# Ledger of designs, part 291: peptides against a protein of PDB entry 9GMZ

Target 1, 343 residues: chain A of PDB entry 9GMZ
Amino acid sequence: TGFPLELLTRPATERLAYFENYTVAHPRLKEVYEILMRTIAEPAGASFIFVYGASGVGKTTLRLRVEQKLTELALPKLESDRARVPVVGIEAIAPESRYFNWKEYYTRALITLEEPLIDHKFDYGVRGISRDNFGKINVESKVVAPALRRALENALIHRHPDVFFVDEAQHFGKVASGYKLQDQLDCLKSLANMTGILHCLLGTYELLTFRNLSGQLSRRSVDIHFRRYCADSPEDVQAFKSVLLTFQQHLPLAETPNLVDHWEYFYERTLGCIGTLKDWLKRVLSDALDREATTITLKDLQKRALSVAQCQKMFKEIQEGERQLSETEADVQNLRSALGLGA

## One batch from the design tools (peptide; made by RFdiffusion4, then SolubleMPNN)

Design b2_p27_6_s4 (from b2_p27_6, 13 letters changed)
Fold by OpenDDE base, seed 2:
Structure b2_p27_6_s4 (fold): chain B 343 residues (1-343), chain A 27 residues (1-27)
Amino acid sequence: as target 1 above (343 residues)
Amino acid sequence: SESYQPLPTWEPLDMAGLLEERRKREE
């Protein structure tokens, strides 16, 4: 089933919004979603989940879908536990300096935990944290990072989310010194341990560097690789074509564009990343709607495609990440062989 | 016939609706 045909008579803004809100349940997204949901439900003593994959693979879509599902599942329980927040999600900011801004991180986390809808005033026990008349948290500039950490720990314990999401978590690793990176890991580990809240770090393959620094974290972490579709896999090519077929049916245009016939071009300019593909199609759809076009052409696609140079850069970053994972697998095999366990 | 088929659609994200429902249940 395609888009609702009634959309063709609706304003361009509504037609665009339909596609923006549309999600294809493609195989990799579904797989990672199921693994992540299961891991959140049964962490088996894990304190961390690492979700890593290429930029534009769909990690944000994954997070939002999990947040929605966890919220839906928690709704019946909120009647009995009004203080509970089912899920917390923040985005880590790239540090402007050689140091990660923990004060900003804690502040953002506190603000996210205290959405205006939470009637239960939690006293953070920290001077300089107040709520405005709208229930929004205000943190005074004088409040120091250790105090904000304590406030966040208390808030997380009180609100007891099923998971704490940190998107763009590779930004924790953008620290100049290896020892400082370990300190960041230890800080996160301590927060997870003190609160008993499962942390899910989502990021690019740069997150692997962060993950690999702590052999101790490896014992308390679950790894989820959100893979792109690879053109050298017939199954992945079929899945990618299926995604294109699905998107072409859900573009609210009078004439269904033939995206599948251009699958190689779509692959060339997305590297098998469905988020990148969707964003590209959004731009092209917006242009088409602005022109009151009946369909999308190859020329329309070319106008909004990523440049070859951008794709080459992205591909190098992907290859480095995939290489690191492959080396890790080889190292495991070598270790097993050396231990006499066989391959 | 190519072996690819349309994929399932997930329901639209409606976090605003969920938050409103949550609000109503907290009242």
Scores: peptide ipSAE 0.259, ipTM 0.803, DockQ to the pose 0.325
Fold by OpenDDE base, seed 4:
Structure b2_p27_6_s4 (fold): chain B 343 residues (1-343), chain A 27 residues (1-27)
Amino acid sequence: as target 1 above (343 residues)
Amino acid sequence: SESYQPLPTWEPLDMAGLLEERRKREE
């Protein structure tokens, strides 16, 4: 099974779009997807889900797949509950200033929540929030952050999504002081409590710092670790090779490239992160299509690879995150041992 | 040692199609 052969006669744009939209159901992605879907369905009193993992591991792909599935599952219910939005997903933006821009966050959340298709004019009770003729929300500059928060709370209550996703949530931690980070946590906690909506924060291992600042969130949060593939695990190496094998079959080129034979090089330059791998292959595919090439060579791969310096930096960040998690696991084990529960 | 093999493919993301279907059900 590979790409549809008819793509070879299609424009480069369609061939590239095929690969962009292509997703390998690799073991780690499938596992995390299943855990996340189950947790969303049965949060058991949790208000937060934290999904953390390396940059480029595939968190955005995970989010989008969950959003799709939740939307599909909600379709039959929308006939009876037309006000319902099944899922809301936003990406947190790194603040340009030392302060997180809550006004922008609330505005983006409101805009995302109110898809044009919702014909029900929800009055947010806030002056300066309107809908255009296309159903898009317009927020006037005069609307203050507390008013936008109330509008978002009301909208979330009314639309009742199964989950509110915040991608790149480590950006909440990029504040000048620990005090400001606590305030951000309190704001998110308050929003979740006031709305009764489950929040899922997806981010890098920097999200752990954010997570650990609130012992209160710990009691109402589920943690999901989206692990990379590790070269020291034979199983992970086989999974990574399987991903390469699958991708090589789904590159819409006349000749199937041999990616698997270069698995060590791919691992070196992706650190076992499948998102990084896909993005790399996408760039290389784009170049190949521009040249009307029949295949991809090692030289083509090398041209678009991340530099060794970039990989070293990324690897240090991963190692620090994995270390922190390992320490936490050890602490749990020590606590269990001290309680007489055994290992 | 388990031999590496092709992995399953997920269906393409079609959020636009889902939103259109949602719209039709809300009408």
Scores: peptide ipSAE 0.258, ipTM 0.806, DockQ to the pose 0.319
Fold by OpenDDE base, seed 5:
Structure b2_p27_6_s4 (fold): chain B 343 residues (1-343), chain A 27 residues (1-27)
Amino acid sequence: as target 1 above (343 residues)
Amino acid sequence: SESYQPLPTWEPLDMAGLLEERRKREE
């Protein structure tokens, strides 16, 4: 089934919004979703989940879908536990300075945790944190990072989410010194330990550097690799074509574009990353809607494609990440072989 | 050759609706 045909008579904004909100349940997304949901349900003493993959693979989509599902699952229990927040998700911001802004991080986390109109006023025990009449948290500028941390710890304990999501978590690693990165890891570890809340860090392959620096986190972490589709795998190519076929049916245009015939070009400019593909199609759809076009052409696609230089840069980053993971897998196999465990 | 087929749509993301439903259940 394609898009609702009634959208063809709706404003361009509604047509675009439909596609923006549309999600294809592609095999890799579904697989990672199932693994992540299972791991959240049964963390087995883990304090951290690392979800890593290429930029534009769909990590944010994954997070949002898990947040939705956890919220849905918690609804029946909220009648008995009104203070509970089932999930909290934030996006880590790239520091403007060489230093991660913990004050901003804690503030954003607190705001996000309390955004649900929870009727139960919680006293954070910190002067300068208040709720307005609309239930929004206001943090006075005078509140220092250690106080915000205590407030967040108390809030997380009180609200007891099943998981705390940090998207774009590779931004924790953008600290100029390895020591500062370790300190950041220790801060996150301390927060997870003090609150008893499972943390899920989603990021690019740069997150592997962050993971590898903390030998202590490795013992209490679960790793989930969100893989791209690879052109050297016939199965992955078929999945990628299936995604294109699905998207072409859900572009709210009068004439269904033939995206599948251009699958190699789409692959060349997305590297098998479905988020990159979707974002590309959104831009192209927006242009088409602005022109009141009946369909999308190859020329329209070319106009909004990532440059070859951008793709080459992204591909190098992917190859490095995939290499590091492959080496780790080989090390595991070598260890198993050395232990007399069959490969 | 296994032919590619349309993939299922994930249910619409409606966090606002879920939060509203949550609010109604908390009242």
Scores: peptide ipSAE 0.233, ipTM 0.733, DockQ to the pose 0.317
Fold by OpenDDE base, seed 3:
Structure b2_p27_6_s4 (fold): chain B 343 residues (1-343), chain A 27 residues (1-27)
Amino acid sequence: as target 1 above (343 residues)
Amino acid sequence: SESYQPLPTWEPLDMAGLLEERRKREE
C-alpha cells in the first residue's frame, strides 16, 4: 500500500504535509514504543525513565506517538476528571550561560501543562501568574524560580499526567561544574517525588553522563536505549532497506523513486538513523514539488544530503555513546561475576 | 536471503482532533 493517488492532483503543500505526517512503524521504533508504554503503565516505583540514542534516531517521533496513545487512552476518563492532562511534554533548552535556567524551565513547563485546558482555570497560589483572555499563562518577570517551582508542583498534582516528557534532556548536563549537575539532578528528583509524576527524559548519549552522576536516580530509573540500525547486522540492514522501500512508496510523486538501490548511500549519510533519513527525504521532496518534478533522482538526494564532515562528527558521537554502554554492560557482568552469580 | 518488505504505517497524528474530542467530553 502506497500513498493515496488522489494526492497527485492536490497542491504541493498537501502532498508535503502527507509525507511529514507519515510514520513508518520500523522495528526499533516499535520495540522502544512498547517498552516505554509498558513502563509508563507500570513504573514499579520508578520516578524516571531515560530514553537515550543518537541524534536523529527518532526520539521525537517516539514521544509524539506515546503522547497520542496516552491521550486516546485518557479520553473515556475525562468526563469524570476534567482537570486531568494525560501527558505533558517540553523541550529542554541549551543554557546560554554556564547555568541552567530553572526559571525558564518552570515557566515553559507551566505554559505547556495548561495549554490544552484553556477553559479550566487553576489558581497556582502564586502572585504574578495569570491567564490572559485567551487562556494563555502569563508569568510576570518578578516571579522567582522557587515560586514557579511551587506553581509547577501544584499544577502537576492537580493535572496528574501519566508522564512528564523532557526532550533534549542532555541539556541539563551542560553545566560548568559537577556539583551544580548533582544539584540539578536532586532538583528533578525532588520535583518527581513531590508531585508523584513519572518523568521521562529523552536525549542523546550525553544523557548517560547525567544519569551516571546520580547513584540515587539509578535506583529509581528505567533505561531505554533507542538504537540506530547497524550496517554490520544483516537484520538491521534488512530493516533499513525495508524503511527505504516503505518511504519510496509513500512519497507522493507521479513516478516511484528507487531509494532501495541507493541504500548504502542513504546509510552513509544517516548512520542508520531513521529521523535523519526522514528529514532528508522531506527536504528532497519539498524541492521536487517546487520544481513540479515527477520523481526524485540521485542528484536531488545529493543536493540535500548531510556533508561527510557532519556525518563523521555524528558518527564519533555515536561511537562514544555505544562504547560507554558496552563498558557499562561489561561492568554489570563483572559485578555479577564478583558476586558469584555467574556469567 | 530474507527479502525486505514494506513496513506497516502508523496512523497519522491527529492531536488537534483528540484535544477537540476531549474538550467536547468536558462540556
Scores: peptide ipSAE 0.257, ipTM 0.738, DockQ to the pose 0.322; fails the geometry check

Design b2_p27_8_s1 (from b2_p27_8, 11 letters changed)
Fold by OpenDDE base, seed 2:
Structure b2_p27_8_s1 (fold): chain B 343 residues (1-343), chain A 27 residues (1-27)
Amino acid sequence: as target 1 above (343 residues)
Amino acid sequence: SRKERLERLLQEAKERLEAGESLPELE
């Protein structure tokens, strides 16, 4: 079934909002969703989950879907445990300096944990943390990072989320030295251990730098690779075409555009990343609605496409990440072969 | 209430998600 036909009589803002809110349940998203949900339910002593993949592959969509599902599953329990927060998710901010801003991280995490409508209020035991009349947390500038950490530890223990999500987690790695990178990992590991809360770090392939530096995290982490669709795989090409078919049916336009016939062009300019594809189509839809167009043309697509130079840069970053993973798999196979364990 | 808000947000989310649960088969 396509979009509701009633949308054709609705304002452009409502038509655009429909498409913005629409999510294609593509095979890779479903696969990673199922793995992530199972891992959250049964972490088997893991303290961390790493979800890595290309920029624009759909990691934020995955996070939001899991957050929704965990909230749904927790609803019956929230009647008895009004202090509980089912899930917490934040986005890591890129550091402006060679040091990660832990004060800002802890502050944002605290604010996210304290929903205004949460009934059970608790004291953080830290001076300079208050709640306004609406229940929103205010953190005074004088509060130091160690105090904010203690407040966050107490909040995580008290709210007991099933998982703590950190999106764009590669930003923890944007520190000038390997020593500082290890310190960041140790800080995160300590927070997870002290609170008993499972942490899920979502990020680009730059997140693999964290994995490679911490031989100790390997025993306490689960890795999930959110792959893009590859043009050299017939199955992946078919899945990508199916996504295009779904999007063309859910564009609220009078005439259904034929996106599938242009699949190679869509692939060239998205590198098989569905988030990138959706963002592109959103821009094109917005332009079409502004012009009161009945459909989308190839010319409309070309106007909003990423440049070849942008795609080449993104592709190099993807290839480096995929190479690092392939080398790790080859090293494991070589180790197995050397141990007399068949490949 | 918090519950009613969460239920509403979940219902709105569910309505958005149900539309995308199945990929059509390419003919």
Scores: peptide ipSAE 0.025, ipTM 0.571, DockQ to the pose 0.054
Fold by OpenDDE base, seed 3:
Structure b2_p27_8_s1 (fold): chain B 343 residues (1-343), chain A 27 residues (1-27)
Amino acid sequence: as target 1 above (343 residues)
Amino acid sequence: SRKERLERLLQEAKERLEAGESLPELE
């Protein structure tokens, strides 16, 4: 069990690419993946899925794995239905102004719907939206946000993805006023309802503030908490150590580094977030390969670690998010008790 | 043909997906 030994004779670029593409199927990722795939297959009248968790917990890896699986499942149908897109994913951009840029959002979504496998040209019915010779969407600067919305609605209906992913979705909440935040929520609801396309919003715990602003969203949404590993749980510590063991076996180096013996240091500098861990190891691997090193040392790890100050900041953000969820769970329990439903 | 190109792209996509699906179980 480990990396292919032939990689030791390959260029540093191939060794690094192997590790970048390698995914550990850790328990939390598997659990959230199974819940998300089930929810996408059977939305049960939901229009939204909210996936929230710490920065670096692995939400991007989750999205990528779901996109891969949905594409695989759609492949037999794509031979007959050349218009279909199995999945679409975009990243929400933090607004430079106090207002979310819907024009940019719609433009990015439209561009993303033009996948390389799609040979079917669709007329969007909007002047100033065209395709280049490669089929890539071009949007003229004169096209206004309402026209782009109509084009996106038509495109989503025509392409019929199983889900529309929005990564970093907490950026929808970064607006100057509460009334504008409600308008953003209503805009997203309307888009999901008009197209019949399930939306999955992935983000940090800041997404909870956005989710909680609309009782109507809550009625049509499924929540998925992507938890980090907690040091106070023996099971979580064991899972985290198992991830370290797996990563050390899959680092394409001549000598296998002992990461597991340093598990506390890895936990201190990742807060139990596997994405943060992978990114750290990737940086360290890149440095080691550049030096033609046979292994990774503790000094190599320390050189690329997040600072204590960065970890303290991230930990405060995590604690606040976990606290809000715990309070919500307590409120549900209190409501059940008050309704005479057994605790 | 356009059909043969699509079939090759689908086959290459399938092969890449099959190579990616082995989520190594935490041994």
Scores: peptide ipSAE 0.025, ipTM 0.473, DockQ to the pose 0.073
Fold by OpenDDE base, seed 1:
Structure b2_p27_8_s1 (fold): chain B 343 residues (1-343), chain A 27 residues (1-27)
Amino acid sequence: as target 1 above (343 residues)
Amino acid sequence: SRKERLERLLQEAKERLEAGESLPELE
């Protein structure tokens, strides 16, 4: 089991593309995928799903896999319901300004929802929104955020996706001085309520701040923690080593590199985050292919590793997020005990 | 067509997922 050996005779671009497109179905990814798919199928009156975890844990990979599966499941129905979009996924962009750009968010959401090849052109009821000659949505600069919101609401109702994904959703927390994060949440809540569309926000542990701010959101949200692999768990260490073994078998090089023997170094520089690991190996593979190398060495790995200072910063952010979750669990236990409910 | 594009993307995705499903057990 490994990469197709025919790739060794193919151009470097095809070899790199193979690895980029390869996804390891690691235990934590499978677990979170199953929970997320179940929650989307049976939201039980939830309006929001929060998926939070370390940067580089694999949240974008999770989103893409769920989008693929929801599209697959919808295909038979899309023949009869040509107006339907099975799923919508966008990435929230860090604004260049200190403030979240709602106009840009609504524009991106609308462009993503209104695919050029979708049947049944929809009138958004908003002047300055049109389709170009290629069927792509064009939004004139004069269109204001409230009008874009109405257009998006109408489009979401008409297209009726099973879920609306927002990746890097911690960027909603970038509010102006004097504005409250609560106002951003109320805006999202209103959009979900007006459309009846389930929203899934994926992001870092900064999303926990969103959960805690609105008692009304907490009642209508499902939380999913996408955990990293922890070195203090023998099972997690074994899973991490198995991921390294899988990656070494799927690097399209003439000689299989021994990644597993260096598992501690890989763990030190990825903190148990598989996305960070894949991105590192991708950079190293690209360098090896550029040199027409037969394998990768420890020196090649070291050249593209995150610095110790970067890892220390990332680890502090992870520890703070994990601490907040642990405190919340303890608070729930204390509350249950105080209510006379057994722990 | 939109259908053909979606079917192709799904087939490519399925092939990529199936390739990744078998984590080899470390002996």
Scores: peptide ipSAE 0.025, ipTM 0.614, DockQ to the pose 0.055
Fold by OpenDDE base, seed 4:
Structure b2_p27_8_s1 (fold): chain B 343 residues (1-343), chain A 27 residues (1-27)
Amino acid sequence: as target 1 above (343 residues)
Amino acid sequence: SRKERLERLLQEAKERLEAGESLPELE
């Protein structure tokens, strides 16, 4: 089934919002979702989950889907446990400085965790943390990072989320010195250990550099590779075409555009990344709605496509990440073979 | 209430999810 036909009579803003909120449940997303949900339910002593993949593969969509599901599963218990927050998710911001802003991180995490309408308000034991008239947490500028950390630790313990998500977590790795990166890893590890809360870091392949620096995190982490669709796999090509078919059915336009016939062009400009594809189609849809167009054309697509140079850069980053993972997999196989365990 | 807000958000999310759960197979 396509989009609700009633949308054709609705304002452009509502039509765009429909498509923005629409999620294609593509095979790789389903696979990673199932692995992630299972790992959250049964962490088996893991303190971290690393979800890595190409920029625009759909990691944020995965996070949001898991957050929704964890909230759904928690609803029956939230009546009896009014203090509980089922899940917390933040996006890491690229530091403007050479240093990761832990104060900002803790502040954003605390604000996100402490929902305005939560019944059990507790004292964080930190002066300068308050709630406004709307119940939103306000953190005064005088509150220092160590105090915010303690407040967050106490809040995480008290609220007991099933998982703490950090999206764009590769931004932890943008520290100018290897020493500071280790300190960041130790800080995150300490937060997870002190709270007993499972942390899920989602990021690009740059997250592998962060992951590989801590042999201690390796023993307490689960790794999930969110792969793109590859053009050398017939199954992946078919899945990518099926995604295009689904999107063309869910573009709230009077005439269904033929996206599938242009699958190679879509693949060339998205590298098999469904998030990149969706964002491209959003831009094109927005333009079409602004013109009150009945459909979208190849020319409309070309106007909003990523440049070849952008795609080439993104592809090099993907290839390097995929190479590093392939080497790691080969090393494991070689070790197993050398041990006589078989591949 | 918090519950009502969460229920609404989940209902809205579920409606969005149900619309996207089935990838049609290409014939």
Scores: peptide ipSAE 0.022, ipTM 0.596, DockQ to the pose 0.055

